# Designs tried in a protein design run: peptides against a protein of PDB entry 3J47. Part 16

Target 1, 121 residues: chain A of PDB entry 3J47
Amino acid sequence: IRLTNQLKSLKGLQSKLKDVVEYLDKVINKELPINHTILGKLQDVFNLLPNLGTPDDDEIDVENHDRINISNNLQKALTVKTNDELMVIYISNLVRSIIAFDDLIENKIQNKKIQEQRVKD
Target 2, 26 residues: chain B of PDB entry 3J47
Amino acid sequence: NAQYHLLVKQGDGLLTKLQKYGAAVR

## One batch from the design tools (peptide; aimed at target 1 N93)

Design b2_p15_3_s1 (made by RFdiffusion4, then SolubleMPNN; from b2_p15_3, 10 letters changed)
Fold by OpenDDE base, seed 4:
Structure b2_p15_3_s1 (fold): chain B 121 residues (1-121), chain C 26 residues (1-26), chain A 15 residues (1-15)
Amino acid sequence: as target 1 above (121 residues)
Amino acid sequence: as target 2 above (26 residues)
Amino acid sequence: SLETLKLKEELLELL
């Protein structure tokens, strides 16, 4: 039951991560704004990842060593994947910030030109 | 890894340009 | 300024 729930949760996380990737692709393509809720959930997953691979100290049966290694490897793989997704989000946010900043600068330049023209008139 | 580093490098380049641009408009 | 135009061009090149 617990392993099945973990696998189901992992599958759910994987699906959500896929949705995040698809969303990020749309953000990169300027089709959609960044969803802060997705980012927050991804961060929550990342923060929970270290805890997902801690075997509860109470059932160290020797047969669990391979399962622990698999769990740790899976957790590490998820951490790497989550990190990659966070980076894509970061870059997407950065690009949006740059665009917004460029627009702001263009507006400032235009405003300055208008002021300079008003002083000449 | 390599694609990630490339993407990060591109982002850093953009950030640097943004910072320079911000400094020039300030 | 000329510097602002150059920085804008560099920014546009990265986008």
Scores: peptide ipSAE 0.358, ipTM 0.867, DockQ to the pose 0.032
OpenDDE base, seeds 1, 2, 3, 5: peptide ipSAE 0.356, 0.334, 0.340, 0.334; ipTM 0.870, 0.861, 0.866, 0.860; seed 1 fails the geometry check

Design b2_p15_3_s2 (made by RFdiffusion4, then SolubleMPNN; from b2_p15_3, 10 letters changed)
Fold by OpenDDE base, seed 1:
Structure b2_p15_3_s2 (fold): chain B 121 residues (1-121), chain C 26 residues (1-26), chain A 15 residues (1-15)
Amino acid sequence: as target 1 above (121 residues)
Amino acid sequence: as target 2 above (26 residues)
Amino acid sequence: SLETLKLKEKLLELL
């Protein structure tokens, strides 16, 4: 019963992580705007991940150690993958901000030119 | 890790410059 | 015009 509930919870977490990755991909592809609340919650989850990898239980049989190492490697790989996704989102937002800023500068330049022409006429 | 930190650092540098110029344009 | 050129140059230095 406890082991089956843990497996179910882990599968639920895996499904939620998949949904998060899919959401992140949509944000990267500009299909959806970045939601700061979702991003903040994701960052909080990642900051808590280092605490998920401390087995303080000195009673794990040698056969479970290989499975735990595989699980820890998978968790590490998932953490790296999500850090990469967060990084791509961050860069995408920076690029969008730079483009918007360039457009703002060009608009100011155009407005200044129009004002200078109106003073000469 | 190192490449991630480098990229974040570059992004923060760009953001800081963007903020400075945004303030100069206001 | 000179200020606008300087703003463009500064933006290009940001990229």
Scores: peptide ipSAE 0.351, ipTM 0.878, DockQ to the pose 0.026
OpenDDE base, seeds 2, 3, 4, 5: peptide ipSAE 0.347, 0.329, 0.344, 0.322; ipTM 0.864, 0.864, 0.875, 0.868

Design b2_p15_3_s3 (made by RFdiffusion4, then SolubleMPNN; from b2_p15_3, 12 letters changed)
Fold by OpenDDE base, seed 1:
Structure b2_p15_3_s3 (fold): chain B 121 residues (1-121), chain C 26 residues (1-26), chain A 15 residues (1-15)
Amino acid sequence: as target 1 above (121 residues)
Amino acid sequence: as target 2 above (26 residues)
Amino acid sequence: SLKTLKLKEELLEKL
């Protein structure tokens, strides 16, 4: 019963992690706006991930050790992949913010030039 | 890791410049 | 105006 519940919880976590990756891909592709609340919760989950990899030193059979090492390597690889996706999103937002700011500045410069011309006429 | 931190640092530098410029326009 | 243009150019060069 306890082991079955842990396996079910792990499968649920894996499904949620997949949904997160799919959401991040949609945000990268500009199909969805960035939700700051989702992004913050994801960052919190990733900051907690280093604590998920301490096996308490209690007797794990050698056959489970290889499977656990493969699972930990996969989890680490997934964490790295998601960090890379978060980084791409961050940069994409930064670039968009810079472009929008550049356009605002250009508009302000143009408006100022128009006002200076109106004062000379 | 190092490339990630470099890229984040560059992004933060650009954001800081953008903020300074936005404050100078205001 | 000129200071604003220079700050814009410096931002573009970093991009």
Scores: peptide ipSAE 0.336, ipTM 0.870, DockQ to the pose 0.029
OpenDDE base, seeds 2, 3, 4, 5: peptide ipSAE 0.322, 0.319, 0.339, 0.318; ipTM 0.855, 0.868, 0.869, 0.864; seeds 2, 4 fail the geometry check

Design b2_p15_3_s4 (made by RFdiffusion4, then SolubleMPNN; from b2_p15_3, 10 letters changed)
Fold by OpenDDE base, seed 1:
Structure b2_p15_3_s4 (fold): chain B 121 residues (1-121), chain C 26 residues (1-26), chain A 15 residues (1-15)
Amino acid sequence: as target 1 above (121 residues)
Amino acid sequence: as target 2 above (26 residues)
Amino acid sequence: ALETLKRKEELLELL
């Protein structure tokens, strides 16, 4: 029963990781804005990752345990990598937003100067 | 982890300031 | 005008 639940949890985590990657690809492609709720859920997954490494002391064959540990370490590394990629995209979108606002401000300042010049003529 | 959370928090702070500015310019 | 420029500079300093 526990092994089936662990396998189900791992499949659920794999599906969620796939959904995160698919969301990431959509954000990279500018199809979707960064959703803070998804970022928060990803952070929660990272905070829960330390708890995924407590084997309750029921007899797991040493060969399966090593494969599971390697898989969990690889999944942890992939999750960290995905988070770093999300962070880079987040920063990139912030920078782009700031530049766009900067240009909007400059355009408003220029328009105001042009209006002030027209009132003096 | 901590540096990541700090960077995300700084970014969220910037986004909030940007939103406030965008609302004040409307 | 000047306050808008100053707020822009403060936003750039945060980057």
Scores: peptide ipSAE 0.361, ipTM 0.873, DockQ to the pose 0.032
OpenDDE base, seeds 2, 3, 4, 5: peptide ipSAE 0.308, 0.299, 0.335, 0.324; ipTM 0.864, 0.860, 0.865, 0.856; seed 3 fails the geometry check

Design b2_p15_4 (made by RFdiffusion4)
Pose (drawn by RFdiffusion4):
Structure b2_p15_4 (pose): chain A 91 residues (1-28, 36-48, 72-121), chain B 26 residues (1-26), chain P 15 residues (1-15)
Amino acid sequence: IRLTNQLKSLKGLQSKLKDVVEYLDKVIHTILGKLQDVFNLNNLQKALTVKTNDELMVIYISNLVRSIIAFDDLIENKIQNKKIQEQRVKD
Amino acid sequence: as target 2 above (26 residues)
Amino acid sequence: SVAEQLDAIQAALAA
């Protein structure tokens, strides 16, 4: 789902660029200003990425903890299944 | 870095315990 | 990339 959403966003840019190229050919405004703003707003992320890296590490550690919890419950389930099997054999 | 490593080390320690429990179950 | 890493985290969270 996230991927489909990203693709939609990129699609708009692609189409938008084509339109702009055609517009410029024909010319040979508010949209242009808006685009410029967006441009000014990955390069800058570079420095910001430094911080993101730290936060990514924390979200990784949280995911590891959750995986451990899930493994615990999984073990319990497996034990219950074994007990059920034993009871059936006794029967 | 050292502080960050500390938390990482603790997380690894818990992971080891969980692995040991899984081995005991097997 | 950062975006790919975030997607991976979001997938891990959802799982």

Design b2_p15_4_s1 (made by RFdiffusion4, then SolubleMPNN; from b2_p15_4, 11 letters changed)
Fold by OpenDDE base, seed 3:
Structure b2_p15_4_s1 (fold): chain B 121 residues (1-121), chain C 26 residues (1-26), chain A 15 residues (1-15)
Amino acid sequence: as target 1 above (121 residues)
Amino acid sequence: as target 2 above (26 residues)
Amino acid sequence: SLLDQLLLLEDLLES
């Protein structure tokens, strides 16, 4: 249950992130006008995200370097955690696929036995 | 890392067995 | 069984 909820939440986040990327690509390609409201919401999301140190070449004061390192460490930790969660999901799906395949094999074997018995009768 | 590799190796072993069963049922 | 091995893998992932 908890893992399923985490998976659902992660899938929801992934879908939203994909939608954001697709929107940004359309804006970059000038296929859609820049919507300032969407940009504002995206900016809020980015502000809530631990600062992905955009290496904007501007005068990063030395005090920001330690904060950037901490933020990068947090982002790295979140990335690792996300990767681990994705691995768990991947393996769980693999296991489910294997179980389903095993059931299909067993069903096929049973059907073959039933057919062989019918030919013998 | 080591636990992950062990898990992957076990999964690969299961997949190989599954492939053999699939071939036997064909 | 294959199923048992898969269940063990799932348990290992949850740990």
Scores: peptide ipSAE 0.363, ipTM 0.865, DockQ to the pose 0.054
OpenDDE base, seeds 1, 2, 4, 5: peptide ipSAE 0.337, 0.358, 0.361, 0.354; ipTM 0.816, 0.863, 0.865, 0.860

Design b2_p15_4_s2 (made by RFdiffusion4, then SolubleMPNN; from b2_p15_4, 13 letters changed)
Fold by OpenDDE base, seed 4:
Structure b2_p15_4_s2 (fold): chain B 121 residues (1-121), chain C 26 residues (1-26), chain A 15 residues (1-15)
Amino acid sequence: as target 1 above (121 residues)
Amino acid sequence: as target 2 above (26 residues)
Amino acid sequence: SLLDKLLELEKLKEE
């Protein structure tokens, strides 16, 4: 049971990390509006965090229980920390994409103004 | 968490505006 | 600001 729960937690973390990587790749490739999916996945992480720490009610020796709880809490804390770091990276990339798009917008406005001026001349 | 969600919402708002503009510029 | 640019673009679209 304990090893199975740790393995499940690790698999869940691995799946989320994979999802974050896939999301970052899609962001790099300019394929997706980034924020809703990441917010949803973070919410899913936080909603799954309590479930990762439910000891199955089966007879686990008291000495192992404290180490299990500490290990699960540490793993949860590390997961939260990793998620926060990934989110910061993600927001940074979003901001860069927004700035780049804003510059493209400005360039197009300028090009339109130049074309309008050329038609008036 | 709340500040992060707020920042993300602001980013989404900007991205949505950018998408609307990108659609108008195409 | 980005908002001002978007407003300017909306005006240009109405023309």
Scores: peptide ipSAE 0.335, ipTM 0.843, DockQ to the pose 0.032
OpenDDE base, seeds 1, 2, 3, 5: peptide ipSAE 0.252, 0.284, 0.275, 0.311; ipTM 0.832, 0.828, 0.833, 0.832; seeds 2, 3 fail the geometry check

Design b2_p15_4_s3 (made by RFdiffusion4, then SolubleMPNN; from b2_p15_4, 12 letters changed)
Fold by OpenDDE base, seed 2:
Structure b2_p15_4_s3 (fold): chain B 121 residues (1-121), chain C 26 residues (1-26), chain A 15 residues (1-15)
Amino acid sequence: as target 1 above (121 residues)
Amino acid sequence: as target 2 above (26 residues)
Amino acid sequence: SLLDKLLELELLQEA
């Protein structure tokens, strides 16, 4: 039960993140106006994220490019880790479904045997 | 990537076996 | 049993 809820929650989070990315892409492409309320909420989310090397505005010097690359690598590593966790949850749910189906089949076989025995009596 | 594909393939194999078993019980 | 293996896998994921 807990794993199914975690999977559902993670799938919901993934969908929401996709929607956010799609929104940001539309804003970057000037297809949609900048919504300051959405940006404020996104900023709050980013502020709650561990410092993924958002350079504070003031030092645009060469050191920031390496920090941005390190930040991108960390973000990529976190994304890969999250993807691996999602994969494990997915496999676990598949295995659970397979076992539940196996149990259902066994129960059906037993019920058929009981019916056949009742017809012979 | 390769491990992921192997895992998916193994899952598909199990699912196929399960489907065959379900059809045999029907 | 297959059910026991599921339970074991669930326990491994909680660890």
Scores: peptide ipSAE 0.366, ipTM 0.861, DockQ to the pose 0.053; fails the geometry check
OpenDDE base, seeds 1, 3, 4, 5: peptide ipSAE 0.322, 0.297, 0.348, 0.331; ipTM 0.846, 0.840, 0.862, 0.860; seeds 1, 3, 4, 5 fail the geometry check

Design b2_p15_4_s4 (made by RFdiffusion4, then SolubleMPNN; from b2_p15_4, 12 letters changed)
Fold by OpenDDE base, seed 1:
Structure b2_p15_4_s4 (fold): chain B 121 residues (1-121), chain C 26 residues (1-26), chain A 15 residues (1-15)
Amino acid sequence: as target 1 above (121 residues)
Amino acid sequence: as target 2 above (26 residues)
Amino acid sequence: SLLERLLELEKLEEE
């Protein structure tokens, strides 16, 4: 039962991670805005990952130590990958903000030119 | 990490300039 | 254009 639940949780995490990657690809491609709610839930899932690797104390067989090290390395690799994904999200939002501000400034410049022309006429 | 912080810093610099310019056009 | 504005912003960074 416990091993099956761990495998199910790992498969769920893998599926979620795939969905995140697909979402990030859409964000990179400017197809979708960053959803802060999805990002927050993703961060919460990753903050819970340290707790997913604690075997309850009752079967420390030596075979578990190598598996625990592999799990910890995988968790660390997943954390790094997530940080890289969050980075790409941040950059994508930054670029979108820059574009939006540029458009706003250009609109203000155009409006100012129109007002100056109306005062000269 | 370092490349990320550099890119963030460059982006924040561009945003700050854009904000300053937007304030000058007011 | 956005490109012209980015070029102006880049020039303002070098100053």
Scores: peptide ipSAE 0.366, ipTM 0.883, DockQ to the pose 0.034
OpenDDE base, seeds 2, 3, 4, 5: peptide ipSAE 0.340, 0.334, 0.345, 0.357; ipTM 0.868, 0.873, 0.876, 0.879; seeds 4, 5 fail the geometry check

Design b2_p15_5 (made by RFdiffusion4)
Pose (drawn by RFdiffusion4):
Structure b2_p15_5 (pose): chain A 91 residues (1-28, 36-48, 72-121), chain B 26 residues (1-26), chain P 15 residues (1-15)
Amino acid sequence: IRLTNQLKSLKGLQSKLKDVVEYLDKVIHTILGKLQDVFNLNNLQKALTVKTNDELMVIYISNLVRSIIAFDDLIENKIQNKKIQEQRVKD
Amino acid sequence: as target 2 above (26 residues)
Amino acid sequence: ADTEDLLTDLEDLNA
């Protein structure tokens, strides 16, 4: 789902660029200003990425903890299944 | 870095315990 | 990505 959403966003840029190229050919305004703003707003992320890296580490550690908890419950389920099997054999 | 490593080390320690429990179950 | 995949696999096994 996230991927489809990202693709839609990129699709708009692609189409928008084509329109801009055609528009410039014809010319040979507010949209252009808006685009410039967006441009000014990955490069900048470079420095910002430094911080993101730290936060990514924390969200990795949280994921690992959740995986451990899920493994615990999984073990319990497996034990219950074994016990059920034993009971059936006894019967 | 050392502080960050500390938390990482603890997380690894818990992971080891969990692995031990899984081995005991097997 | 890998940690999220592992968690999802474990949750599916529990389901």

Design b2_p15_5_s2 (made by RFdiffusion4, then SolubleMPNN; from b2_p15_5, 9 letters changed)
Fold by OpenDDE base, seed 1:
Structure b2_p15_5_s2 (fold): chain B 121 residues (1-121), chain C 26 residues (1-26), chain A 15 residues (1-15)
Amino acid sequence: as target 1 above (121 residues)
Amino acid sequence: as target 2 above (26 residues)
Amino acid sequence: LLAEKLLKELEEQNR
């Protein structure tokens, strides 16, 4: 029962991680708007990943230790890759916000010039 | 790490310029 | 104009 529940929880986590990757891919592909709340929760998950690498419990055979070290290195590499992807998304959004604001400023300047011309005529 | 911080710093510099322009148009 | 230049620079940095 306990092992089956742990396996089910791990499968649920794996499915959720896959859904997150698929969501990030859709955001990168501009199919979905960036949700800051999802991004913040992802960052929190990645900041907690260093704590996911400590199984508190004694006795894993030397063959499992090498596989666990490879898995932990792969998970760390995947974490770094996802952090880099999140950074690219963040910067892309920052630049889009900058552009939208520049256009808003130019539109305001033009509208002000048009009003000043109408007051002089 | 260093490239990340440089890129973030450039982004913050652009945001600061943008905020100054927004305040000048108000 | 400046916005389009910044977009191109961002696309070039992401390549």
Scores: peptide ipSAE 0.406, ipTM 0.879, DockQ to the pose 0.049
OpenDDE base, seeds 2, 3, 4, 5: peptide ipSAE 0.389, 0.400, 0.389, 0.395; ipTM 0.871, 0.878, 0.871, 0.877; seeds 2, 4 fail the geometry check

Design b2_p15_5_s3 (made by RFdiffusion4, then SolubleMPNN; from b2_p15_5, 9 letters changed)
Fold by OpenDDE base, seed 1:
Structure b2_p15_5_s3 (fold): chain B 121 residues (1-121), chain C 26 residues (1-26), chain A 15 residues (1-15)
Amino acid sequence: as target 1 above (121 residues)
Amino acid sequence: as target 2 above (26 residues)
Amino acid sequence: LLAQKLLEELEKLNR
């Protein structure tokens, strides 16, 4: 019963992780707008991932250990890849916010200059 | 990891400069 | 001008 529940939870986590990757790919491809709430929750999940790597149980058969190590290394590599993708998304949003803010400032400066010219005429 | 943190820190620095500039134009 | 400098800094950050 306990092992079956752990396996079910792990499969659920794997499915959810796949859905997250698919969502990130859609955001990178500009098919979906960036949802800051999803991104924040995803960052929180990744910040908690370093704690997922302590097996405190001293009996896993050597053949399962190699497959689990390969799976954990692949999962770690996928986590790093997803962190890099999240970083690119974060930077891209930062850039867009910066450009939009610069344009807003330039528009304000131009509006002030136009008002100063109208007061001199 | 270190390059990632450096990148994020530079982005935060740019955002802070941008916020200061926006406050000065107000 | 500022947007161009920010874009250039971002390009440096992406290299």
Scores: peptide ipSAE 0.415, ipTM 0.882, DockQ to the pose 0.051
OpenDDE base, seeds 2, 3, 4, 5: peptide ipSAE 0.412, 0.398, 0.407, 0.412; ipTM 0.881, 0.879, 0.877, 0.882

Design b2_p15_5_s4 (made by RFdiffusion4, then SolubleMPNN; from b2_p15_5, 9 letters changed)
Fold by OpenDDE base, seed 1:
Structure b2_p15_5_s4 (fold): chain B 121 residues (1-121), chain C 26 residues (1-26), chain A 15 residues (1-15)
Amino acid sequence: as target 1 above (121 residues)
Amino acid sequence: as target 2 above (26 residues)
Amino acid sequence: LLADELLKLLEELNR
């Protein structure tokens, strides 16, 4: 019963991670806006991932161990991929914020120059 | 890894320039 | 100038 529930939870986590990767791909492709709430929850999941790697040493049949190891390696690879995608999204947002701030600065400089010209006339 | 760190460093360099411009306009 | 460098970085990230 406990092992079956853990396997079901792991499959559910894998499905959610896949949905997240698909969401991240859509955000990278600019098909969807960045949702900060989703990104925050993803970051929380990634911060909890180091704790997912302690197998309690109690009794797994050798044939299940190879399939579980392959599944864990694939899940780890998917996690790394998702982390890389999140990082690309974060940088993309940072860059957009920088461009918007640069434009704001340039507009302020232009407005100051226009005011200085009006005081000389 | 290396290309990623290079890209992050370039982004940080631009952010630093932007901060300097923001301080000059204040 | 800065915006153009940032756009190039975004393009490199999306490649």
Scores: peptide ipSAE 0.373, ipTM 0.873, DockQ to the pose 0.055
OpenDDE base, seeds 2, 3, 4, 5: peptide ipSAE 0.369, 0.332, 0.341, 0.353; ipTM 0.872, 0.865, 0.866, 0.865

Design b2_p15_6 (made by RFdiffusion4)
Pose (drawn by RFdiffusion4):
Structure b2_p15_6 (pose): chain A 91 residues (1-28, 36-48, 72-121), chain B 26 residues (1-26), chain P 15 residues (1-15)
Amino acid sequence: IRLTNQLKSLKGLQSKLKDVVEYLDKVIHTILGKLQDVFNLNNLQKALTVKTNDELMVIYISNLVRSIIAFDDLIENKIQNKKIQEQRVKD
Amino acid sequence: as target 2 above (26 residues)
Amino acid sequence: ETELLEKMDELKTKI
Protein backbone atom coordinates (compact mmCIF):
# COMPACT_ATOMS: atom_id res chain seq x y z
CA ILE A 1 0.00 0.00 0.00
CA ARG A 2 2.75 2.44 0.88
CA LEU A 3 4.51 1.64 -2.34
CA THR A 4 1.37 2.34 -4.42
CA ASN A 5 1.01 5.66 -2.64
CA GLN A 6 4.64 6.61 -3.34
CA LEU A 7 4.21 5.70 -6.98
CA LYS A 8 1.17 7.96 -7.22
CA SER A 9 3.24 10.82 -5.85
CA LEU A 10 6.06 10.25 -8.31
CA LYS A 11 3.55 9.91 -11.15
CA GLY A 12 2.30 13.39 -10.45
CA LEU A 13 5.84 14.75 -10.66
CA GLN A 14 6.54 12.95 -13.89
CA SER A 15 3.35 14.25 -15.52
CA LYS A 16 3.94 17.67 -14.03
CA LEU A 17 7.43 17.79 -15.56
CA LYS A 18 6.11 16.86 -18.98
CA ASP A 19 3.53 19.59 -18.73
CA VAL A 20 6.17 22.09 -17.69
CA VAL A 21 8.43 21.13 -20.59
CA GLU A 22 5.55 21.58 -23.03
CA TYR A 23 4.53 24.83 -21.41
CA LEU A 24 8.05 26.24 -21.78
CA ASP A 25 8.12 25.23 -25.45
CA LYS A 26 4.84 27.06 -25.99
CA VAL A 27 6.08 30.15 -24.18
CA ILE A 28 9.15 30.22 -26.40
CA HIS A 29 3.42 31.07 -13.28
CA THR A 30 2.24 30.22 -9.77
CA ILE A 31 3.06 26.57 -10.39
CA LEU A 32 6.66 27.45 -11.20
CA GLY A 33 7.05 29.31 -7.91
CA LYS A 34 5.57 26.44 -6.02
CA LEU A 35 7.94 24.02 -7.71
CA GLN A 36 10.89 26.17 -6.80
CA ASP A 37 9.83 26.16 -3.16
CA VAL A 38 9.56 22.38 -3.22
CA PHE A 39 13.04 22.16 -4.69
CA ASN A 40 14.47 24.31 -1.92
CA LEU A 41 12.64 22.26 0.67
CA ASN A 42 17.59 14.18 -0.42
CA ASN A 43 20.44 16.68 -0.44
CA LEU A 44 19.27 18.56 2.64
CA GLN A 45 18.19 15.26 4.19
CA LYS A 46 21.88 14.35 4.04
CA ALA A 47 22.70 16.34 7.14
CA LEU A 48 19.29 15.57 8.61
CA THR A 49 19.88 11.90 7.91
CA VAL A 50 22.52 11.92 10.62
CA LYS A 51 19.74 12.31 13.18
CA THR A 52 17.41 9.97 11.34
CA ASN A 53 20.05 7.30 11.57
CA ASP A 54 19.94 7.50 15.39
CA GLU A 55 16.14 7.30 15.40
CA LEU A 56 16.19 4.40 12.91
CA MET A 57 18.39 2.52 15.39
CA VAL A 58 15.91 3.01 18.16
CA ILE A 59 13.00 1.78 16.02
CA TYR A 60 15.09 -1.25 15.01
CA ILE A 61 15.64 -2.08 18.68
CA SER A 62 11.92 -1.80 19.35
CA ASN A 63 11.17 -4.15 16.52
CA LEU A 64 13.67 -6.67 17.92
CA VAL A 65 11.95 -6.53 21.30
CA ARG A 66 8.59 -7.13 19.74
CA SER A 67 10.00 -10.17 17.85
CA ILE A 68 11.22 -11.61 21.08
CA ILE A 69 7.77 -11.22 22.68
CA ALA A 70 6.15 -12.88 19.69
CA PHE A 71 8.58 -15.80 19.97
CA ASP A 72 7.67 -16.24 23.60
CA ASP A 73 3.95 -16.60 22.89
CA LEU A 74 4.82 -18.85 20.00
CA ILE A 75 6.67 -21.26 22.32
CA GLU A 76 3.65 -21.38 24.61
CA ASN A 77 1.38 -22.21 21.71
CA LYS A 78 3.71 -24.99 20.62
CA ILE A 79 3.68 -26.48 24.13
CA GLN A 80 -0.13 -26.39 24.19
CA ASN A 81 -0.27 -28.19 20.87
CA LYS A 82 2.06 -30.87 22.17
CA LYS A 83 -0.05 -31.38 25.23
CA ILE A 84 -3.16 -31.76 23.06
CA GLN A 85 -1.42 -34.33 20.93
CA GLU A 86 -0.38 -36.33 24.03
CA GLN A 87 -3.97 -36.29 25.30
CA ARG A 88 -5.23 -37.57 21.99
CA VAL A 89 -2.69 -40.40 22.03
CA LYS A 90 -3.81 -41.38 25.54
CA ASP A 91 -7.40 -41.45 24.43
CA ASN B 1 28.72 5.88 20.91
CA ALA B 2 29.55 4.11 24.18
CA GLN B 3 26.13 4.90 25.64
CA TYR B 4 24.42 3.75 22.46
CA HIS B 5 26.45 0.55 22.54
CA LEU B 6 25.35 -0.04 26.10
CA LEU B 7 21.67 -0.24 25.19
CA VAL B 8 22.59 -2.35 22.19
CA LYS B 9 24.55 -4.74 24.40
CA GLN B 10 21.58 -5.16 26.74
CA GLY B 11 19.31 -5.94 23.80
CA ASP B 12 21.74 -8.60 22.66
CA GLY B 13 21.77 -10.08 26.12
CA LEU B 14 18.00 -10.53 26.14
CA LEU B 15 18.17 -12.07 22.71
CA THR B 16 20.65 -14.64 24.04
CA LYS B 17 18.32 -15.59 26.86
CA LEU B 18 15.44 -16.04 24.44
CA GLN B 19 17.62 -18.29 22.27
CA LYS B 20 18.51 -20.39 25.30
CA TYR B 21 14.81 -20.89 26.12
CA GLY B 22 14.16 -22.01 22.57
CA ALA B 23 16.97 -24.56 22.81
CA ALA B 24 15.59 -25.88 26.10
CA VAL B 25 12.16 -26.31 24.50
CA ARG B 26 13.65 -28.26 21.61
CA GLU P 1 9.99 -19.93 14.71
CA THR P 2 12.58 -19.87 11.88
CA GLU P 3 11.03 -16.73 10.45
CA LEU P 4 11.19 -14.89 13.77
CA LEU P 5 14.82 -16.00 14.27
CA GLU P 6 15.73 -14.75 10.79
CA LYS P 7 13.94 -11.43 11.45
CA MET P 8 15.77 -11.02 14.79
CA ASP P 9 19.13 -11.71 13.08
CA GLU P 10 18.30 -9.15 10.37
CA LEU P 11 17.29 -6.53 13.00
CA LYS P 12 20.48 -7.29 15.03
CA THR P 13 22.57 -6.71 11.85
CA LYS P 14 20.71 -3.48 11.13
CA ILE P 15 21.30 -2.25 14.70

Design b2_p15_6_s1 (made by RFdiffusion4, then SolubleMPNN; from b2_p15_6, 8 letters changed)
Fold by OpenDDE base, seed 1:
Formats: structure tokens, sequence, C-alpha cells
Structure b2_p15_6_s1 (fold): chain B 121 residues (1-121), chain C 26 residues (1-26), chain A 15 residues (1-15)
């Protein structure tokens, strides 16, 4: 029962990670705005990842040591992958914020030029 | 790792500038 | 105004 629940939770995590990747690709492609709720949930998953690596100290059979090393390598690879994904979100947000700021300043400069022209007429 | 931290640090520097200018535009 | 434009150009070169 416990192993089946862990496998189900891992499959659920894998599915959610796939949904996050797909969301990230849409955000990179400018198809969707960044959802702060998705980002917050992803950060929460990251903060919980260190706790997913403690098997309670009951039943280290020697056959589990190779599986534990594979699980730890997979968890490390997942952590690296999700760090790279968060980095891409962060950069995408930064670039969007800079573009929006550039547009705001250009609009302000244009509005001031229009006011200066109206004072000379 | 080091390139990641450099990129994040550059981004934070840009964001801080953006925030300062956004406050000056108000 | 010119200072704001110069700082925007500096930001654009940093992207």
Amino acid sequence: as target 1 above (121 residues)
Amino acid sequence: as target 2 above (26 residues)
Amino acid sequence: EDELLAEMEKLRKLI
C-alpha cells in the first residue's frame, strides 16, 4: 500500500511537472502571462523536495540502495530541471517588465513633446 | 550553477533599476 | 527628460 501511494504521488508529480513545462513554454512564447499562483506552488514544491529524500529508517534492504541512488539522482535531475524552468520564467518576467517600462517611458516622452508643442503654438 | 547565479544577479540588478525608474515616473 | 532617455538606452543595451 505505501509503495503504491508513493508511485502514485511520483506519477502525479511527473504529470504536474509536465504541465509546468508546458505552461513555461507558453510563457516563453508570450502566449500566456505569468501566473503568480503557479509560480508560488512551484516554489513550494521545491521547498518540499529536500524532504522527499528521507525514507523513514525502517527497512534498508541492500537491493534498495541502488534504487535509492537512482531515486536521489532522479530527484537531483528533477531539481536541476525545475531550477532551469524557474530561471526561464524569471528571465521572461524580467524581459516583459523591461519592455513594458520602455513603452511607458516612450509614451511619457511623447506626451511631454506634445505638451511642449502646445505651449509654443 | 555559477552562470545561473550570474544571470539571476544581472536580472536582479535590472529589476532594481526598473523599480527605481518606475518610482521616478510616478 | 534627456537623462531618462539616456538611462532607457542604457537599459536597452543591458538586455
Scores: peptide ipSAE 0.321, ipTM 0.878, DockQ to the pose 0.079
OpenDDE base, seeds 2, 3, 4, 5: peptide ipSAE 0.318, 0.298, 0.319, 0.303; ipTM 0.867, 0.872, 0.876, 0.870; seed 4 fails the geometry check

Design b2_p15_6_s2 (made by RFdiffusion4, then SolubleMPNN; from b2_p15_6, 9 letters changed)
Fold by OpenDDE base, seed 2:
Structure b2_p15_6_s2 (fold): chain B 121 residues (1-121), chain C 26 residues (1-26), chain A 15 residues (1-15)
Amino acid sequence: as target 1 above (121 residues)
Amino acid sequence: as target 2 above (26 residues)
Amino acid sequence: MEKLLEEMEKLRKLI
């Protein structure tokens, strides 16, 4: 149950992220007008992402264009890191579920052997 | 990507073996 | 990472 719910939630998040990317691509290509409400919610999500581009207040002299590129690269690196961490957690939970099911089968076999022995005595 | 798909495929193979074993013990 | 490698090795012994 828990693992299936996590996988379903991750698939749901992946679908929503794909829909957001497809929307942004259509806006960039000028195929759709910018929905300010969607843009505001995306901006809130990006603002809740750790500010991956407050350099400590001491570098005022890097042109705004290089700061945007560095922020995008750091955001991509943290997105990859978070995806890898979620993947590790998923695999670990899968392996733990398999081991716990193996132990349950072994315990059931042992209990069956004990019952068969008690019927022979 | 490829290593992850291989690992998922190995996990699914084990889960299938374990399900067959659990059915044989029933 | 190390705990994941140990869990993968446990999985490999079960195959």
Scores: peptide ipSAE 0.362, ipTM 0.875, DockQ to the pose 0.065
OpenDDE base, seeds 1, 3, 4, 5: peptide ipSAE 0.345, 0.361, 0.320, 0.328; ipTM 0.874, 0.873, 0.872, 0.862; seed 3 fails the geometry check

Design b2_p15_6_s3 (made by RFdiffusion4, then SolubleMPNN; from b2_p15_6, 8 letters changed)
Fold by OpenDDE base, seed 1:
Structure b2_p15_6_s3 (fold): chain B 121 residues (1-121), chain C 26 residues (1-26), chain A 15 residues (1-15)
Amino acid sequence: as target 1 above (121 residues)
Amino acid sequence: as target 2 above (26 residues)
Amino acid sequence: MEELEKEMQELRQKI
């Protein structure tokens, strides 16, 4: 039962990670605004990942030590990969905010030019 | 690491230019 | 005003 629940949780995490990547691709493609709540929940999952690698301290069989090291290396590699994904998202948001503010400034300049023309007529 | 810090620094430079532009349009 | 529009175009070319 416990192993089946761990496998189900890992599959659920993998599905959520895929859904996040798909959401990120839509954000990079300018199709959706970033949801800060999804990003925060993803960060929380990563902060909890180091704690998902503690099997209860009962039964260090020497054969499990190599498997634990492989699991910890995989978790570290996944954490690095996601830090890189979060970083690409942050940059994409910064760029989008820059474009949106540039468009706002251009609209304000145009509105000012129209108002100045109406005062001269 | 170094390429990331360069990208962040470029983004901050663009944001600073944009803030100056926004202040000049006010 | 013209200098500001030029800086805006230079910003758009860097994005």
Scores: peptide ipSAE 0.262, ipTM 0.852, DockQ to the pose 0.068
OpenDDE base, seeds 2, 3, 4, 5: peptide ipSAE 0.251, 0.231, 0.255, 0.247; ipTM 0.842, 0.847, 0.850, 0.847

